# Designs tried in a protein design run: peptides against a protein of PDB entry 3QIS. Part 74

Target 1, 334 residues: chain A of PDB entry 3QIS
Amino acid sequence: PSLELSRREFVFENVKFRQLQKEKFQISNNGQVPCHFSFIPKLNDSQYCKPWLRAEPFEGYLEPNETVDISLDVYVSKDSVTILNSGEDKIEDILVLHLDRGKDYFLTISGNYLPSCFGTSLEALCRMKRPIREVPVTKLIDLEEDSFLEKEKSLLQMVPLDEGASERPLQVPKEIWLLVDHLFKYACHQEDLFQTPGMQEELQQIIDCLDTSIPETIPGSNHSVAEALLIFLEALPEPVICYELYQRCLDSAYDPRICRQVISQLPRCHRNVFRYLMAFLRELLKFSEYNSVNANMIATLFTSLLLRPPPNLMARQTPSDRQRAIQFLLGFLL

## One batch from the design tools (peptide; made by RFdiffusion4, then SolubleMPNN)

Design b1_p12_8_s1 (from b1_p12_8, 5 letters changed)
Fold by OpenDDE base, seed 4:
Structure b1_p12_8_s1 (fold): chain B 334 residues (1-334), chain A 12 residues (1-12)
Amino acid sequence: as target 1 above (334 residues)
Amino acid sequence: MSASEKLLEEAT
């Protein structure tokens, strides 16, 4: 069997978090026999492509002189955003289109990723006084490495950050401040806040706005701004409650005093973000008659975002662990 | 003053 491919090189320019890009090409059976095609893993790979890439269809059957359109879809989810922000991964891949009893055809995927404040660590964002798109990529790498090292130092040494030479980190990321300040100002009376989904176009505008500017007002509906906050928290590489404290939060879930002590052990930026979010959510709960928001709903929603199980425990989360995690957050909302 | 300034003061 043999195929003709209309294109073999694909460039995805300006790939952004949650923005789908598509490139299409045609494959034609120019042989005399029917053929089955499939995208196959490279040697030592488990998947035929990187997590941010998909081919559709990824397999199929072609009669002689038949043509099929294949879509190459690039989509950066929460699962790929962090490694792309750090430059650990890139918009580069090679796809192997295999023919059964035939040849391999190589497709080259290339492009560039535009960094997002979504999927960036709280530590790095607290050091970013400017929008992430204004920060040189080299400095982003340094900020992530330095943030990792400072997190480790803060966990190990409890030493106050030496007040001296570096510009003081923000108390909370400006992006969190912008989202929460907007919601506090405009959304406290919003019916079904955090229950109604935002608009996808508005979410993209909010993300682009936070990545490129420091706006006086966030664009979009209160629902879109609220969902953007959820997306932001979900995309964090390290959750607001650090993985190291996860089990202690569960163990303390029914003791509000111990819960507060556990939170006090968070890195400064994480602790400030946690307390800021809890203060906001307590304020939002005062308007429950208007916004239909209750403590159980909020605790259930934010638990999965703020108090995530460590990656090694994700597959083992019990209903009891989830209930303890919810109870832990309830102790800060009531 | 930001609308959430008091929340930030409570947090920090």
Scores: peptide ipSAE 0.368, ipTM 0.918, DockQ to the pose 0.814
Fold by OpenDDE base, seed 3:
Structure b1_p12_8_s1 (fold): chain B 334 residues (1-334), chain A 12 residues (1-12)
Amino acid sequence: as target 1 above (334 residues)
Amino acid sequence: MSASEKLLEEAT
């Protein structure tokens, strides 16, 4: 069996978080026998492609002289955004298109990723006074490393913040501030806030706006701005409540004093963001007659974002654990 | 001053 491929090199320019890109090519059976094709893993890989890439179809049959279109879809989700932001991963892959009883065809995937404030650590964002697209990638790496070291020092309660040489970090990320300040100004009376989905086009505009600028006003509807906040919180590599405190939050869920003590043990940036969000959500709840927002809805929604189980425990989360997690947040909303 | 400045003051 043999195939002819219309293209073997694919370039995905300016790949962005949550923006689907597609490149298409044709494969034709120029042989005399039917063939089965499939994308196969490389040696030591579990998957035929990186998590941000997909082929559609990834397998199939071709009769002699048959042609099929294959779509190569690049989509950076929350699962790939952090490693792409840090430059640990890149928009580079090699696909192996295998023919049964035939040869392998190699496809080269290349491109560039544009960093996002979505999927960047709270600590790094607190050090980032400019939009992420203005920050050199080398400095992003340094900011993440420094942020990790300072998080560790903060947890150890050892070293006073050396007030001397480094620019003081923001109390909260500017992106969180922009989103929450917008919602506080314009969305407190918005009917069905956090219940009505945003528009995908507006969400992309908001993401691009936060990545490239410090706007006076966030573009899009209040629903899109609200959903952008949810997406931001979901995309965090470390949740607002650090994984190390997850179990303690569950254990303390019915003791408001212990809950506050647990939150006080968060790294400064995480603690500030948590308290800022809780203060905002308490203000939003004062307008429940207008926005139809209630504490149970908010607690249920934000629990999955702020108080995520550690990756090793995700598969073991019980309904009781979820209820404790909700109860933990309710103690800050009421 | 940001409208959410008080919320930030309560947080920090």
Scores: peptide ipSAE 0.355, ipTM 0.915, DockQ to the pose 0.814
Fold by OpenDDE base, seed 2:
Structure b1_p12_8_s1 (fold): chain B 334 residues (1-334), chain A 12 residues (1-12)
Amino acid sequence: as target 1 above (334 residues)
Amino acid sequence: MSASEKLLEEAT
């Protein structure tokens, strides 16, 4: 069996969070026998490609002189965004197109990723006074390392070392401030807020706007701005309530005094973001007659975003644990 | 002045 490939090198320029890119190529059976093709894992890989890449179709049969189009799809989800933002992973891969009883054909995938404030830590974002696209990648790495150390010091109740000549961190990320300030100003009377989905094009514009600028006004509908806040919270590598406090939140869920004490133990940036979001959501609930927002809906929605189970406990989350997590947030909304 | 300045003052 033999194949002819129209292309073997693919370049994905300016890959962004949640923006699908597609490149297509053709394979043709130039042999005299039917053949089966498949993308196969490399020797040490469990998958034929990285999580942000897929081929469609990834396998098939070709009759003699038959041609098929294959799509290579690049999509950076919440599961790949953090490792791409840090430069730990890159838009590079090698695909192995295997022909049964034939040869292997190698495809080279390359490109560049553009960092996003989505999937970046709250600690790093509190140190970024400029849009993330203005920050050199080397400085992003340093900010993530410094942010990890400051989180650890905060958890250990270490006295902040001398606030020397280093620029003071923001109280909350500017991106959270921009989203919440916009919603507070324009969306308090918006019918079905957080219940109606945003537009995908507007979501991309909001993401690009927050990554590249400090706007006076966020573009898009109130629904798109509201969904962008949800996407931001979902994409955080560490949730607003740190994984270390997850079990204590569940254990305290029916004691509002203990719940407040647990929140007081969060790192400063996480604690400020949590309190700022709760203050905003309580203001939205005052307008429930206009926006159809109620405490149970908001608690259910935001619990999955703010109070995520640690990765080791995700498979073990009971319905009782979910109800305790919701009850924990209700104590801050009511 | 930010519209949410009071919410930020309550939070921080």
Scores: peptide ipSAE 0.369, ipTM 0.919, DockQ to the pose 0.811
Fold by OpenDDE base, seed 5:
Structure b1_p12_8_s1 (fold): chain B 334 residues (1-334), chain A 12 residues (1-12)
Amino acid sequence: as target 1 above (334 residues)
Amino acid sequence: MSASEKLLEEAT
């Protein structure tokens, strides 16, 4: 069997979080026999491509002189955004197109990624006084390393923040402050807030705005700004309630005093963000007659974002655990 | 002070 490929090199310029890019190429069976093609893993890889890449179709049959179009789709989700922001991963891959009883064809994927405040840690964002696109990549790495070390020190209760470090971290990320301040000013009376989806174009504009600027006003509808807050919280590498406290939150769910004590043990930035979000959501609930927002809806929605099971427990989350997690959050909304 | 600044003061 033999194939002809219309292209073997693909460049994805200016790849951004949640922005789909597509490149297409054609494969043709220039042999005299039917052939089966498939993308196969290279080296010791478990998958034929990196998590942010896919081929469609990834396998198929071609009759002699038959031709098929293959789409290469690049999409940075919450699962790839953190490692791309740090520069641990890059927009580079090699795909192996295999023919059964035939040759391997190599495809080169390249490009550049533009960092996002989405998928960046709360600790790093509290140290980041400028938009992420203004921060040199070398400084992003330093900020993540320093953030890891401060999280560990905070959990160990060992070192008071040395008051002498010239650059005090922000109390909360500026991106969270911008989103919540906008919603508090303009969305308290918005009907169906957090229930109506935003517009995809507006969501992309909001993400780009937060990554590149410190705006006086966030662009887009209140629904798009509200959904951008949900996307931000979902994309955090560590949830607002740290994984280490997950089980203690479930165990304390019916004791409001223990719940407050558990939250007091969060790292300073996580604790401040949690309390700030709870204060905001309690204010939205005062306007429930106008915005159709109720405590059970808000608790159900935000619990999945703020109180995620640790990766090792994700497959074991019971309906009882989910109900306890909701009850934990309700104790801060009521 | 914006109303959001008060929420931040209560949170911190």
Scores: peptide ipSAE 0.365, ipTM 0.916, DockQ to the pose 0.918

Design b1_p12_8_s2 (from b1_p12_8, 4 letters changed)
Fold by OpenDDE base, seed 3:
Structure b1_p12_8_s2 (fold): chain B 334 residues (1-334), chain A 12 residues (1-12)
Amino acid sequence: as target 1 above (334 residues)
Amino acid sequence: MSKSEKLLEEAV
């Protein structure tokens, strides 16, 4: 069996978070026998491609002189955004198109990723006074490393941050401030806020706006701005309530005094973001007659974003654990 | 100060 491929090199320029790119090529059976093709893992890989790449179809049969179109789809989700932002991963891969009883055909995938404030740590974003696209990649790496070291120091040492460092971090990420400020100004009376989905085109404009600028006004509907806040919180590498405090939040869920003590142990930026979000959501709940938002709906929605189970416990989450997590958040909304 | 700036000042 043999194949002819219309193309073997693919370049995905300016790959962005949540923006689908597609490249197509044709494979033709130029042999005299039917063949089965499949994309196969390399020797040390469990998957035929990186998590941000997909082939469609990934396998099939071709009769002699048959041709099929294959789509290579590049999509950066929450699962790949953090490793691409840090430069730990890149828009580079090699696909192996295998023929049963035939040859291997290698496809080269290349391109560039444009960093996003989505999937960047709260600690790094608090140090980032400019849009992420204005920050050199080398400086992003330094900011993530420094953010990790300061989080560890903050957990180990209740040392007052020496007020004399020339670059005081922001109290909260500017991106969170911009999203919440917009919602607070324009969305408190928005019917079905956080219940109606945003528009995908508007979400992309909001992400691009936050990555490239510090706008006076965020583009798009209130629903799209509200969903962008949810996407931002979901994409955080470390949730607003750090994984280390997850179990303590569940254990304290029915004691409002202990709940506040647990939150006081968060790193400064995480604690500030949590308190700011809770203050915003409590203010939003005062307008429930206009926006149809209630405490149970908000607690249920935001608990999955703010108080995620650690990856090692995710498979073990009970309905009781979920209810305790919701109850923990309710104690800050009521 | 915007209402959000005040909300941040009260929260922090």
Scores: peptide ipSAE 0.122, ipTM 0.850, DockQ to the pose 0.931
Fold by OpenDDE base, seed 1:
Structure b1_p12_8_s2 (fold): chain B 334 residues (1-334), chain A 12 residues (1-12)
Amino acid sequence: as target 1 above (334 residues)
Amino acid sequence: MSKSEKLLEEAV
């Protein structure tokens, strides 16, 4: 069997978080026999491609002289955004198109990723006084490393931050401040806030706006701004409530005093974000007659974002654990 | 100070 490929090199320029890009190519059976093609894992890989890449179709049959279009889809989800922001991963891959009883065909995927404040740590963002797209990639790496070290120091109750000549971190990420400030100003009376989905185009505009600027006003509907906040919280590499405190939150869920003590043990940035979000949500609940927002709905929604189980426990989360997690958050909303 | 700045100051 033999294939002809219309293209073997693919470049995905300016890949962004949640923005789908597609490149297409054709494969033709230029042989005399039917053939089966499939994308196969490389040696030591579990998958035929990186998580941000997909081939469609990834397998199929071709009769002699048959041609099929294959789409290469690049999409950076919450699962890939953090590693791409840090430069740990890149928009580079090699696909192996295998022909049954034939040869392998190699496809080269390349491109560039544009960093996002979505999927960046709270600690790193608290150190970023400028939009992430204005920050040199080298400095992003340094900020992530420094953020990790400062998180560890804070957990160890080590020495107060030397008030030395380093610019003081923000109390909360400017991106969270902008989203919450917008919602507080404009969305308190918005019917079905956090219940109605935003528009995908507006969500992309909001993401791009936060990545590239410090706007006076966030573009899009209140629903899109609200959903952007949810997406931001979901995309955090570590939840607002750090994984280390997850079980303690569940164990304390029915004791509001212990719950507050657990939150006090969060790293400064995480603690500030948590308290700020809770203050905002309590304010939003005062307008429940207008916005149809209630404490149970908000607690249910935000618990999955703020109090995520550690990756090793995700598969084991019980309905009881979920209820405890909701109860924990309710103690800050009521 | 915006109301949001006050919420932040009260929260932090």
Scores: peptide ipSAE 0.149, ipTM 0.862, DockQ to the pose 0.942
Fold by OpenDDE base, seed 2:
Structure b1_p12_8_s2 (fold): chain B 334 residues (1-334), chain A 12 residues (1-12)
Amino acid sequence: as target 1 above (334 residues)
Amino acid sequence: MSKSEKLLEEAV
């Protein structure tokens, strides 16, 4: 069997978080026998492609002279955004299109990723006084490394940062401040806030706005800005409540004093973000007659974002653990 | 000072 491929090199320019890009090519059976094609893993890989890439179809059957269109879809989800932001991964891959009893055809995927404040650590973002797109990638790497070291020092109760006045971290990421400030100004009376989904186009505009600027006003509806906050919290490499404190939050869920002590042990940026979000959400709950927002809904929604189980425990989360996690947040909303 | 700035100052 043999194939003709219309294209073998694919360039995905300016790949962004949550923005789907598609490149298409044709494969034609130029042989005299039917063939089965599939994308196969390279040697030592478990998958035929990186997590941000897919082929559709990834396998199929071609009669002689049959042609199929294959879509190569690049989509950076929350699962790939962090490693792309750090430059640990890149928009580069090689796909192996295999023919049963035939040849391998290599496809080269290349491109560039544009860093996002989504999927960047709270610690790194607190060091970024400018939009992430103004920060050199080398400096992003340094900021993530420094942020990791600061988090470890904070958890170990080691000495406060040398207070060089020019390098003081922000109390909270400017991106969180902008989202919350907008919601606080414009969304307190918004009916069905956090219940109505945003528009995908508006979400992309909000992400691009936060990545490239410090806006006076965030574009889009209150629903889109609210959903952008949820997406931001979901995309964090580490949740606002650090994984190390997850079990202690569950264990303390019915003791408000212990809950506050657990939060006090968070790294400074995480603690500040948590307190700021809780203060905002308590303010939002005062307008429940207008916005239809209640404490149980908010606690349920934000628990999954703020108090995520560690990756090793995700498969074991019980309904009781979820209820304890909700109860933990309720103690800060009431 | 915006209401949000005050909210941040009270929270952190």
Scores: peptide ipSAE 0.146, ipTM 0.860, DockQ to the pose 0.948
Fold by OpenDDE base, seed 5:
Structure b1_p12_8_s2 (fold): chain B 334 residues (1-334), chain A 12 residues (1-12)
Amino acid sequence: as target 1 above (334 residues)
Amino acid sequence: MSKSEKLLEEAV
């Protein structure tokens, strides 16, 4: 069996969070026998590609002189955004197109990623006074490393931040402040807020706006700004309620005093973001006659975003655990 | 101060 490939090198320029890019190529059976093709893992890999890449179709059959189009889709989800923001991973891969009883064909994937405030830690964002696209990549790495070390020191109740000449962190990320300030000013009377989806084009504009600027006003509808806040919270590498406190939140769900004590043990930036979001959501609930928002809907929606099970427990989350998590959040909304 | 700045001050 033999294949002819129209292209073997692919470049994906200016890859962004949640922005799909596609490149296509053709494969042709230039042999005299039917052939089966498949993308196969490299040595030591579990998958044929990185999580941000997909081939469609990834396998198939070709008759003699048959041709098929293959799409290479690049999409950075919440699962890849953090490692791309830090530069731990890059827009580089090699695909192996295997022909049954035939040769391997290598495809080279390359490109560049543009960092996003989405998928960046709350700790790093609190140290970031400028838009992420203005911050040198080297400084982003340093900010993430310093943020990890400060989170550990904060959890250990160790040394007060030395009053040294390091710029004091923001109380909350400017991106969260901008999103919540906009919703608070313009969306309190918005019918079906957090129930109606945003526009995909507007979501991309909001992401690009927050990554590149400090706007006076966020572009797009109130629904798109509301969904952008949900996407931001979902994309956090560490949820607003840190994984270390997850079980304690469930155990305390019916004791409002213990719930407040658990929140007081969060790192300063996480605690401030949590309290700020709860203050906003309690204010939004005062306008329920106009916005159709209720405490049970809000608690159900935000619980999945703010109080995520640790990765090792995700497969074991019971309906009872979900109900306790919702009850924990309700104690801050009522 | 915007009402959101007050919410932040009360939250911190």
Scores: peptide ipSAE 0.144, ipTM 0.859, DockQ to the pose 0.934

